# Peptides against a protein of PDB entry 3NZW, part 33

Target 1, 212 residues: chain A of PDB entry 3NZW
Amino acid sequence: TTTLAFRFQGGIIVAVDSRATAGNWVASQTVKKVIEINPFLLGTMAGGAADCQFWETWLGSQCRLHELREKERISVAAASKILSNLVYQYKGAGLSMGTMICGYTRKEGPTIYYVDSDGTRLKGDIFCVGSGQTFAYGVLDSNYKWDLSVEDALYLGKRSILAAAHRDAYSGGSVNLYHVTEDGWIYHGNHDVGELFWKVKEEEGSFNNVIG
Target 2, 222 residues: chain B of PDB entry 3NZW
Amino acid sequence: QFNPYGDNGGTILGIAGEDFAVLAGDTRNITDYSINSRYEPKVFDCGDNIVMSANGFAADGDALVKRFKNSVKWYHFDHNDKKLSINSAARNIQHLLYGKRFFPYYVHTIIAGLDEDGKGAVYSFDPVGSYEREQCRAGGAAASLIMPFLDNQVNFKNQYEPGTNGKVKKPLKYLSVEEVIKLVRDSFTSATERHIQVGDGLEILIVTKDGVRKEFYELKRD

## One batch from the design tools (peptide; aimed at target 1 A22 V31 G48)

Design b2_p16_8_s1 (made by RFdiffusion4, then SolubleMPNN; from b2_p16_8, 9 letters changed)
Fold by OpenDDE base, seed 5:
Structure b2_p16_8_s1 (fold): chain B 212 residues (1-212), chain C 222 residues (1-222), chain A 16 residues (1-16)
Amino acid sequence: as target 1 above (212 residues)
Amino acid sequence: as target 2 above (222 residues)
Amino acid sequence: SYRFEVSIKPSMIAPK
């Protein structure tokens, strides 16, 4: 798995691969590793597929309850805290989760929290999470700027996941791409790695380790 | 060390069509290399036009199916006989599976039916309740033998239009019920040849707007 | 592993 999220002048980019594995077995190439919690909040999944899917869906319910009770959308900070508190209660039980909670509120602006099953909760501008995270960081860190255009930011997110999909055996399938703004998240499509790779290779003149 | 799980073998397969879905399973029940039964059905009509199979450890599978059937019953009681949608069924099954997160049902679960638009739907679950909707899924002992075949024949993976230098993928299209049944039969006959835990009989449940139809075919009996 | 993994670390989903 490779997931990433980063803040920039235009909001938040979220990009993820879609491969699930069971040992050497590719269980799926079409997993949705972005969970749309609500129209304004995204969760990413790494680790146990069921753990992430179950608890982030649960989180969505908690966020909805908050909205009903408080007559206001939940903050990204509060949403991420709910999840972190939950997983912390299960500390030692064997949950496997590496998640990012991403959203945009007027109060907070564009906000990303990293939450994992070890009890870590971090606010930050850039996170890559998963077995391919280091590969993604290699591309993302080398090209990241706050002032990226939306177009360039989207491409950078997509390109970073592609790099990880190329090098990490546990990442692949497709890239799912999101842009988060104050008005909510916008889905920017499913990009098959097989097709995307050759396109990028041709356009950039990159991936020269592979004979085309 | 204590192992609470058994493995009763078998294989199941789901394929969604445009306005139908199929869920098939062999009828062999085995422990190690000993055949316990040559006819032990593992694909079930659960009502509301939902068919279900949980393949792996049969005791766990039976328990899970029973719980789901009970869930359907209570859903009707609580919601004035409202039909349980396939997507809601999937969510319910997730909760059943994840409820035993720390002592999982040792099964690969597949359900099939029609979505609320009348389109064929197949949902698959891992032992702890992660799930996704797919066009096809194989589960069980011979899943690794069948799934690549389904990738190629249902989703047309690695197939390209002739004369396009491999640049144009074969377009996705729905298969007819007849085509799907052929694929299912070919899958199981092939799997039976290569896996000792698959064989004896093939039971196919076909879900359409008109209900659930069952077909049976003989497989190699060794 | 019996479950599907979207691994945080390669070792978490490596065959055992």
Scores: peptide ipSAE 0.228, ipTM 0.812, DockQ to the pose 0.166
OpenDDE base, seeds 1, 2, 3, 4: peptide ipSAE 0.157, 0.143, 0.130, 0.129; ipTM 0.817, 0.824, 0.824, 0.813; seed 1 fails the geometry check

Design b2_p16_8_s2 (made by RFdiffusion4, then SolubleMPNN; from b2_p16_8, 7 letters changed)
Fold by OpenDDE base, seed 1:
Structure b2_p16_8_s2 (fold): chain B 212 residues (1-212), chain C 222 residues (1-222), chain A 16 residues (1-16)
Amino acid sequence: as target 1 above (212 residues)
Amino acid sequence: as target 2 above (222 residues)
Amino acid sequence: SYRFEVSITPEMIAPK
């Protein structure tokens, strides 16, 4: 798995691969590793598929309850805290989760929290999470700027996941791409790694380690 | 050390068509190298045009299916006999599986039916309740033998239009019920030849708008 | 060394 999220002048980019594995077995190439919690809030999944899918869906329900009770959208800080508190209660039980909670509220602006099953909760501008995270960081860090255009930021997110898919055997399938703004998240499509690879190689002249 | 799980072998296979879905399973039940039964069905009609199989440890599978069937009854009771949708069924099964997250059901679960638009639907679950809607899925002992075949024949993976030098993929299209049944039969016939835990009989449940139909085919008995 | 596996099979949860 490779997931990433980063803040920039235009909001938040979220990009993830879609491969699921069980050991050497490729279980799926089409897993949805972004959970759309509400129109302004996204969750990413790495680790145990069931743990992430179950608890982030649960989180969605908690966020909805908050809206009903408080008559306002939940903050990204509060949403991530709910999840963090939950996994902390299960600390030592064997949950496996590496998640990012990404969203926009008027109060907070664009916000990213990293939450994992070890009890870590971090606010930050850039996170890559998964077995391919180091490969993604290699591309992302080398090209990241706060002042990226939306187009360049989207491409950078997509390109970083592609790099990870290329080098990490546990990442692949496709790239799912999101842009989060003050108006909510926008889905920017599913990009098959096989097709994307050749396109990028041709356009950039990159991936020269692959002859054909 | 005590092992609470058994393994009864077998294989299951789901394929979604345009306006139908199939869920198939062999009828062999085995422990280690001993055949317990040559006809033990493992694919079930659960009502509301939903078919289900939980393959692996048969005791766990039976328990899970029973719980789901009971859930369907309660759903009808609570919602004035409203039909349970396949997507809601999938969510329900996730909760059943994850409810035993720390002592899981030792099964690979697949359900098949029609979505709310009348299109074929197949959902697959890992032992602890992660799930995904897919066009096809194999589970059980011979899943590793069958799934690559399904990738090629249902999703047309690694197939290209002739004369395009591999640049144009074969277009995706739905398979007919006859084509799907043939693929299922070929899959299980092949699996039976190479896996000792698959054989004896093949039961296929076909879900259409008209209901659930069952077909049975003999497999090798050795 | 830091790996996340997004799936579980019956074989993975079987006690040894």
Scores: peptide ipSAE 0.112, ipTM 0.826, DockQ to the pose 0.302
OpenDDE base, seeds 2, 3, 4, 5: peptide ipSAE 0.105, 0.084, 0.088, 0.062; ipTM 0.833, 0.827, 0.826, 0.816

Design b2_p16_8_s3 (made by RFdiffusion4, then SolubleMPNN; from b2_p16_8, 7 letters changed)
Fold by OpenDDE base, seed 5:
Structure b2_p16_8_s3 (fold): chain B 212 residues (1-212), chain C 222 residues (1-222), chain A 16 residues (1-16)
Amino acid sequence: as target 1 above (212 residues)
Amino acid sequence: as target 2 above (222 residues)
Amino acid sequence: SYVFEVSIKPEMIAPR
């Protein structure tokens, strides 16, 4: 798995691969590793598929309850804290989760929190999470600027996941791409890695280690 | 070492069509190399036009199916006999599976039915309840033999339009029920040839708007 | 059977 999120002048970019594995077996190439909690809030999944899917869906329910009770959308800080508190209660039980909670509120603006099953909760501007995270960081860190255009930021997110999909055997399938703004998240499509790779290679003149 | 799990082998397969879905399974039940039964059905009609199979350790599979059937019953009681939708069923099954997260049901679960728009639906679950809607899924002993075949024949993976220099993929399209049944039969006959835990009989449940139909075919009994 | 992983580590997680 490779997931990433970063803040920039235009909001938040979220990009993820779609491969699930069971050992050497590719279990799926079409996993949705972004959970759309509400129109303004996203969760990403890395680790155990069930752990992430179950608890982030649960988180969605908690967020909805908050909205019903408080008559206001939950903050990204509070949403991430709920998840963090939950996984901390299970610390040592064997949960495997590496998640990013990404969203927008008027109070916070665009916000990203990293939450994992070790109990770590971090606010930040850039995170890559998963077995392919280092590959993604290699591309992302090399090209990241706060002042990226939306177009360039989207491409950078997509390109970073592509790099990870290329090098990490546990990442692949497709890139799912999101842009989070003050108006909520916008889905920017599913990009098959097989097609995307050749396109990028041709356009950039990159990936020259691959003949084609 | 204590091992609470057995492995009863077998293989299951789900394929969604446009307005139908199929869930198939062999009827062999085995422990190690010993055939316990040549006819032990593992695909079940659970009501509300939902068919289910949980393949792996049979004791766990049976328990899970029973719990789900009970869940369907209670859903009717609590919601004035409202039909349980396939997506809601999937969510329910996730909770059943994840409820035993730290002592999982040792099964690969597949359900099939129609979504609320009348389109064929197949949902697949891992042992602890992660699930995904897919066009097709193989589970069980011979899943690794069948799934690549389904990728090619259902989802047309690695197929391109002739004369396009590999630049145009074969377009996705729904298969007819006859085509799907043929694929299922070919899958299981092939799997039976290469896997000792698959064979004896093939039971196919076909879900349409008119209900669930069952078909049975003989497989090799060696 | 193995549980499905969207791996943070190159590890296998089995029900057993």
Scores: peptide ipSAE 0.247, ipTM 0.816, DockQ to the pose 0.164
OpenDDE base, seeds 1, 2, 3, 4: peptide ipSAE 0.232, 0.131, 0.138, 0.192; ipTM 0.817, 0.830, 0.823, 0.821

Design b2_p16_8_s4 (made by RFdiffusion4, then SolubleMPNN; from b2_p16_8, 8 letters changed)
Fold by OpenDDE base, seed 1:
Structure b2_p16_8_s4 (fold): chain B 212 residues (1-212), chain C 222 residues (1-222), chain A 16 residues (1-16)
Amino acid sequence: as target 1 above (212 residues)
Amino acid sequence: as target 2 above (222 residues)
Amino acid sequence: SYVFEVSIEPSMIAPR
């Protein structure tokens, strides 16, 4: 798995691969590793598929309950805290989760929290999470700027996941791409890694380690 | 060390068509190298036009299917006999599976039916309840043999239009029920030849707007 | 094992 999220002048970019594995077996190439919690809030999945899918869906329900009770949208901080508190209760039980909670509120603006099953909760501007995270960081860190255009930021997110999919055997399938703004998240499509790789190679003259 | 799990072998296969879905399974039940039964159905009509199979440890599979069937009954009771949608069924099954997250059902679960638009739907689950809607899925002993075949024949993976130098993919299209049945039969026939835990009989449940139909075919019995 | 991971590290949660 490779997931990433980063803040920039235009909001948040979220990009993820779509491969699931069971050991050496590719279980799926089409897993949705972004959970759309609400129109303004996204969760990403790394680790155990069921753990992430179950608890982030549960989180969505908790967020909705908050909205019903408090008559306002839940903050990204509060949403991430709910999840963090939950996994902390299960600390030592064997949950495997590396998640990013990304969203926008008027109070916070664009916000990213990293939450994992070890009890870590971090607010930050850039996170890559998964077995391919180091590959993604290599591309992302090399090209990241706060002042990226939306177009360039989207491409950078996509390109970083592509790099990880290329090098990490546990990442691949496709790239799912999101842009989060004050108006909510926008889905920017599913990009098959096979097709995307050759397109990028041709256009950039990159991936010269591969002949073709 | 105590191992509470057995493995009863077998293989299951789901394929979604445009306005139908199929869920198929062999009827062999085995422990190690000993055939317990040559006809032990593992694909079930659960009502509301939903078919289900949980393949792996048969005791766990049977328990899970029974629990789901009960859930369907309770749903009807609580909601004035409202039909349970396939997506709601999938969510329910996730909760059943994840409820035993720390002592899981040792099964690969697949359900098939029609979505609310009348389109074929297949959902697959891992032992602890992660699930995905897919066009096709193989599970069980011979899943590794069948799934690549389905990728190629249902989703047309690695197929290209002739004369395009591999630049144009074969377009996706829905398969007819006849084509799907043929693929299922070919899949299980092939799997039976190469896997000792698959064989004896093939039971196929076909879900359409008119209900669930069952078909049975003989497989190799060695 | 049938346990699916969107893995940081591949692990078997369920037996086999």
Scores: peptide ipSAE 0.260, ipTM 0.831, DockQ to the pose 0.177
OpenDDE base, seeds 2, 3, 4, 5: peptide ipSAE 0.154, 0.146, 0.217, 0.269; ipTM 0.839, 0.834, 0.830, 0.826; seed 5 fails the geometry check

## One batch from the design tools (peptide; aimed at target 1 T1 A20 M45 G47)

Design b2_p17_1 (made by RFdiffusion4; failed a check: the pose's geometry)
Pose (drawn by RFdiffusion4):
Structure b2_p17_1 (pose): chain A 212 residues (1-212), chain B 222 residues (1-222), chain P 17 residues (1-17)
Amino acid sequence: as target 1 above (212 residues)
Amino acid sequence: as target 2 above (222 residues)
Amino acid sequence: SLPEFWSFGTTDVSYRD
């Protein structure tokens, strides 16, 4: 698994791979590691497939309950805390999840929270989570500027996940892109590494090691 | 010490067609190197046009299928006999499985039917509720032998248009019920050849808008 | 063999301070 989300001039970029594993067995290449909590909230998934899916789906129901009660969209900070506090209650029971809660509110602007099963909760501009997180940090950190165009930022996020899908035996499948503005999240497609790799290699001249 | 889990072998397979779906499984039940039964059904019609199989530790698989069938019964009781759609059944199974997160049903579960648009549907589950909708899935002992074959023959993976210099992928034309039954049978004869826990019989449940049909085929008994 | 639990990998993290 490789997931990343970063803030920049144009909002937030979220990119994830789609590989699921059972050890060295590739369980699936077509899993959805991003959950649309609501039109302005996204959650990313890494770790235990069931723990992430179950608790993030549950988080969505908790956020919706907040909107009915308060007649207002839940903040990114509060939404991430609900998950953070829930996971903390289970500390020591073996839950396994590296998560990112990304969204936009007038009150907070573009906002990113890293939340994991250790109970750690961090607000930040850039996060890469998962077994492939360092591979994504290598490409993303060396080309990141706050002033990236929406187009360049979407590409960097996509390229970073691609770098991880190439080097990490436990990451791969396809790349799912998202862009977050004050009007909510915009899905930017599912890019199969099976074609995305060769295309990027030709057009970019990178991945110079692998013979084509 | 006491081990609450055992391994009863068996292999299951699910393929979704445009307007049908199939869930197949061998009828052999095993413990270690012995055969408990050469015919012990492992794929079930749970009503509302849903078939399911929970393969792995059979006691857990039976308890789960029994609990799900009862769930469909109560769904009707509580919601004015409304039909339980396959997507709804999948989320329901997720909660049943995750409910035992800390003492799991040790099974790999697959269900099949039609979605609300009448299209074929297959869902497979992780032991603790992780699930996804998919075109096909192999589960159980021979899953590692069969899933690669299905990626090739069902989803045409690694296959290209001849003479296109590997540039044009083989189109994703869709399989008929006849072509699917062939892939299923071939899959199980192959699995019976290479995996000692697979054999004796093959039972397929076909699901269409008209309901659930069954077909049975013998397999090698060695 | 019994089924193995599906995983999305580890929970490792990298980020900029």

Design b2_p17_1_s1 (made by RFdiffusion4, then SolubleMPNN; from b2_p17_1, 10 letters changed; failed a check: the pose's geometry)
Amino acid sequence: GMPLFWSLGSTGVRFLE

Design b2_p17_1_s2 (made by RFdiffusion4, then SolubleMPNN; from b2_p17_1, 9 letters changed; failed a check: the pose's geometry)
Amino acid sequence: GRPLFWSLGSTGVRYLP

Design b2_p17_1_s3 (made by RFdiffusion4, then SolubleMPNN; from b2_p17_1, 9 letters changed; failed a check: the pose's geometry)
Amino acid sequence: GRPLPWSFGSTGVRYLE

Design b2_p17_1_s4 (made by RFdiffusion4, then SolubleMPNN; from b2_p17_1, 7 letters changed; failed a check: the pose's geometry)
Amino acid sequence: GLPQFWSFGSTGVRYLE

Design b2_p17_2 (made by RFdiffusion4; failed a check: the pose's geometry)
Pose (drawn by RFdiffusion4):
Parts: sequence; C-alpha cells; structure tokens
Structure b2_p17_2 (pose): chain A 212 residues (1-212), chain B 222 residues (1-222), chain P 17 residues (1-17)
Amino acid sequence: as target 1 above (212 residues)
Amino acid sequence: as target 2 above (222 residues)
Amino acid sequence: VDEFFANAHPSYKFRHF
C-alpha cells in the first residue's frame, strides 16, 4: 500500500494505490483505498483491509450523525478525532491502520490529518502512509513546491504513487487521484500502472533502468 | 493446547456474467490427508436470489452461512418483505464477519447474484469483513492455482490484439453462461490435477432473473 | 495456532493494504 496527501496553493492532492495482499499473494489489484466521507471529506486507507474499511465506513456514519445533530458540516479536526479516539480505545487489541483524513471547511481551509492505530494524530501539509511510503516520499519531497499548479500537483501525486508501485512489492495495481478545493473533492480517475508506467517512461524519459 | 480452527480444504469459484452469475465449489471435504466426504455441499442458495460459500474452516463456514440465511429471514420480517439486494447482503456479511474481529470465522467467503440493474455480481470477503465487488474470484485451497487463470481467461489480462505490437489490448467482450461453465469446469479439472484437496465432485449454482439453477459434474476421486 | 496460520493457504489469510 502507498497513499499520500499534500497541501499546496491549489488545495489538497490525494493519491493511493489499489493493491491488496495476503502476504506475498496479490489478493487484488482493484481495491478502493479512498473513502468519500462526504462532499468535502476524504479518508485514505493503509494497513489492515478490514480494519480500515470497517472503521472508516463507520466514521462516515459518525460524521453524518454530527451534521444532523449540529446542522453543520463536521470539521476535519473533529472528524479525524472521532477516528483517533475510537482507535485509541482499542489500543493493544491489534487494530492495524495508517490513515489520512483530508478535507476542506471554511473554518479550517485545506486540512490534512494523519491518524494511525497507535493513536497518533498529526496535522500536516505532507504525508505518505503505507509499506511504500518512503518511495513516494522520495519523488514527492524532491519536486514539491507550495506553488504547484493544480495540473502539476495532480501529476506529482500520481507520479509519486507510480514510483512506489514500481519499487514496493506490496504496492501497485492502479492510481486513484483526487483534488480537494473549497467546493469539495474532485475525482481525477483510476490510472492502471500497467499502462501508466510505459506512458510515463516514454513521455518523461525516467525509469531509465527498466528496459523497454 | 486446543486449537479452535481446522482446515477442511475445498475450492470455490465465482464468475459474473452480464445478466447471470455463478458460484461453484468442489464437493470434497478433508481433514489432513483423509477424506471426510466426497459429497458435502458447500455452496448455498440463501434466498432472495443470492448464493454463498464460506470456505476454510467448515464449522465456521456453516455458522456464517446459517447466520446469514437467518439474517435474510429477519430482513423480511423487519422491512415488509423487501428483497435483500446483493449489495446490501455484502455489507451485512461485512458486519457479521467483523463482529468476530477478535475470534474470526476462518473463512474466505464469496456471494453471487444480480445487482439492482439485473447485472451479474460477485462479492468476495476477507475473514474479517474486507470486501469488494468483482468480475470473478477463486477461493479456498486452489485459489492460488485458479485466480491467475481467471485473470487471463475472464478479464483477458496480458492478452493483446495480434499484430498491434502489444499496443491494443484484447477487448473485454463478455462471456455467455455457456462459455463461463466451460471455464469453471476446466478450472476444476485443472485444480483436481494439481491440488490434493480438490476433487470428487463439482457443483455449480447459476443465478439469473429466473432464480437459481444447479449443475453437477464428477471429478477425479484420487 | 500461530503454526496453523503460518501454514495456511494465502486465500485464508487476512488481507492487508
């Protein structure tokens, strides 16, 4: 698994791979590691497939309950805390999840929270989570500028996940892109590494190792 | 010490067509190197046009299928006999499985039917509730032997248009019920050849808008 | 128990992202 989310001039970019594993067995290449909590809230998934899916779907129900009660969209900070506090209650029971809660609220602007099953909760501009996180950091950190165009930022996030899908035996499948503005999240497609790799290699001249 | 889990072997397979779906499984049940039964059904019609199989530790698989069938019964009781759509059944199964997160049903479960648009649908589950909708899936002992074959023959993976210099992928035309039954039978004869826990018989459940039909085929008994 | 899950078929094991 490789997931990243970063803040910049144009809002937030979220990118994830779609590989699921059972050890060295590729269980699936077409899993959805991003959950749309609501029109302005996204959650990313890494770790235990069932723990992430179950608790993040539950988080969506909790956020919806907040809107009915408070007649107002839940903040990113509060939404990430609900998950953070829930996971903390289970500390020591073996839950396994590296998560990112990304969204936008007039009150907070573009906002990213890293939340994991250890109970760690961190607000930040850039996060890469999962077995492939360091590979994504390598590409993302060396080309990141606050002033990236929406187009360039979407590409960097996509390119970073691609770098991870190439070098991490446990990452791959396809790349799912998202862009977050004050009008909510915008889905930017599912890019199969099976074609995305060769296309990027030709157009960019990178991945100079692998023989084509 | 006591081990609450065992392995009863068996292999299951699910393929979704445009307006149908199939869930197949060998009828052999095993413990270690012995055969408990050469015919012990492992794929079930649970009503509302849903078939399911929970393969792995059979006691757990039976408890789960029994609990789900009772769930459909109560769904009707509590919701004015409304039909349980396959998507709803999948979320329901997720909660049943995750409910035992800390003492799991040791099974790999697959269900099949039609979605609300009448299209074929297949869902597979992780032991603790992780699930996705998919075109096809192999589960159980021979899953590692069969899933690669299905990626090739069902989803045309790694296959290209001849003479296109590997530039044009083989189109994703869709399989008829006849073509699917062939892939299923070939899959199980192959699995019976290479995996000692697969054999004796093959039972397929076909699901259409008209309901659930069954077909049975013998397999090598060695 | 650990040995049992270590020797289990991959299709029987938990899925991870």

Design b2_p17_2_s1 (made by RFdiffusion4, then SolubleMPNN; from b2_p17_2, 10 letters changed; failed a check: the pose's geometry)
Amino acid sequence: MEEFWRNAHPSLREWRL

Design b2_p17_2_s2 (made by RFdiffusion4, then SolubleMPNN; from b2_p17_2, 10 letters changed; failed a check: the pose's geometry)
Amino acid sequence: MEEFWKNAPPSLREWYF

Design b2_p17_2_s3 (made by RFdiffusion4, then SolubleMPNN; from b2_p17_2, 8 letters changed; failed a check: the pose's geometry)
Amino acid sequence: MEEFFANAPPSLREWEF

Design b2_p17_2_s4 (made by RFdiffusion4, then SolubleMPNN; from b2_p17_2, 10 letters changed; failed a check: the pose's geometry)
Amino acid sequence: MEEFWANAPPSLREWRL

Design b2_p17_3 (made by RFdiffusion4)
Pose (drawn by RFdiffusion4):
Structure b2_p17_3 (pose): chain A 212 residues (1-212), chain B 222 residues (1-222), chain P 17 residues (1-17)
Amino acid sequence: as target 1 above (212 residues)
Amino acid sequence: as target 2 above (222 residues)
Amino acid sequence: SPSNEFWSFAWTPGAAS
């Protein structure tokens, strides 16, 4: 698994791979590692497939309950805390999840929270989570500027996940892109590495190792 | 010490067509190197046009299927006999499985039917509730032998249009019920050849708008 | 059989930032 989310001039970019594993066995290449909590909230998934899916779906129900009760959209900070505090109650029981809660509120602006099953909760501009996180950090960190165009930022996020899908035996499948503005998240497609790799290699001249 | 889990072998397979779906499984049940039964059904019609199989530790698979069938019963009781859609059944199974997160049903579960649009549907589950909708899925002992074949023959993976210099992918035309039954039978004769836990018989449940039908085929008994 | 094992969206604890 490789997931990233970063803040920039144009909001937030979220990118994830879609590989699921059972050890060295590729269980699936078409899993959705991003959950749409609501029109302005996204959650990313890494770790245990069931723990992430179950608790992040549950988080969505908790955020919806907040809106009914408070007659107001839940903040990114509060939403990430609900998950953080839940996971903390289970500390030591073996839950396994590296998560990112990304969203936008007038009150907070573009906001990103890293939340994991150790109970760690961190607000930040850039996070890469999962077995492939370092591969994504290598490409993303060396090309990141706050002033990236929406187009360039979407590409960097996509390129970074691609770098991870190439080098990490446990990452791959396809790339799912998202862009977050004050009008909510915008889905930017599912890009199969099976075609995305060769296309990027030709157009970019990178991946100069692999023989084509 | 006591081990609450065992392995009863078996292999299951699910393929979704445009307006149908199939869930197949061999009828052999095993413990270690012995055969407990050559015919012990492992794929079940649970009502509301849903078929399911929970393969792995059979006691767990039975308990789960029994609990789900009872769930459909109560769904009708509590919701004015409303039909449980396959998507709803999948989420329900997720909660049943995740409910035992800390003592799991040791099973790989697959369900099949039609979605609300009448299209074929297959869902497969992780032991603790992780699930996804798919075109096809192999589960159980021979899953590692069969899933690659299905990626090739069902979803046309790695196949290209001849003479297009590998530039044009083989189109994703869709399989008829006849073409699917062929792939299923071939899959199980192949699995029976290479995996010692697969054999004796093959039982297929076909699901359409008209309901659930069953077909049975013998397999090698060695 | 691997198919019977817990599925994972593989994760290394922590985050690169």

Design b2_p17_3_s1 (made by RFdiffusion4, then SolubleMPNN; from b2_p17_3, 7 letters changed)
Fold by OpenDDE base, seed 2:
Structure b2_p17_3_s1 (fold): chain B 212 residues (1-212), chain C 222 residues (1-222), chain A 17 residues (1-17)
Amino acid sequence: as target 1 above (212 residues)
Amino acid sequence: as target 2 above (222 residues)
Amino acid sequence: SPALEEWEFAYTPGVQS
């Protein structure tokens, strides 16, 4: 798995692969590792598939309840805290979750929180989470700038996941790409890694470790 | 040391068509190298045009299916006999599975039916309730033998248009019910040849807008 | 055949930012 999110001048880019595994078995190449909690809030998934799906869906329900009760959208801080508190209650029970809660509120602006099943909750500008995270960081860190254009930022997110998919056996399938703005998240498609690889290789002249 | 789980073998397979879905399973039930039954159905009509199978440890599978069937009844009771949608059924099953997160049902669950648009739907679950809607899924003992075949024959993986030098993928298209049934039969006959935990009989449940139809085929009894 | 196992989104605990 490789998930990433980063803040830039244009908001937030979220990019994730779509591979699920069971040991050495590729269980799926098409899993959605992003939950759309609301039009302004996303959650990413790494770790146990069921743990992530179940509790992030639960989080969505809690966020909706907040909106109904408080007549306002939940903050990214509060949403991430709800999840953090939940997993902390299960600390030691064996949950496996590495999540990013990404969103926009008028109060906070574009915001990313990392939340894992160890109880860690971190606010930050750049996170890569998963077995392929270091590969993604390699590309992302080398090209990241706050002043990236939206186009360049989207490409960088996609390209970073592609790099991870190339090197990490546990990442692959496709790239699901999101752009989060003040108007909400925008889905920027599903990009098959196989097709994307050859396209990028040709256009960039990269991936020269592979003979075309 | 005590192991609360058994493995009763078998294999299940779901494929979604355009306006239908199929869920198939062999009827062999085993323990270790002993055949307990040559005809123990593991694919069930649960009502509301939902078919379900939970393959692995049969005791857990049966328990899960029973709980789901009860859930369907309660849903009708609570919602004025409203039909349970396949997506809602999937969510319900997730809760059933995850409710035992720390002592899981030792099963691979697949359900099949029609979505609210009348399109074929297959949902697959891991033992603790992660799930995904897919066009096809194999589960159980011979899943590793069948799933790659389905990737190739249902999703046309690694197939390209002739004369394109591998540049143009074979376009995706829905298969007819006849084509799907053929694929299912071929899958199970092939699996039976190579896996001792698969055989005896094949039961296929076909879901259409007209209801659930069952077909049965003999498999090798070796 | 693969053992009946939970699906995973392969993950190592911890993060760098």
Scores: peptide ipSAE 0.452, ipTM 0.858, DockQ to the pose 0.823
OpenDDE base, seeds 1, 3, 4, 5: peptide ipSAE 0.052, 0.429, 0.059, 0.432; ipTM 0.794, 0.848, 0.796, 0.842; seed 1 fails the geometry check

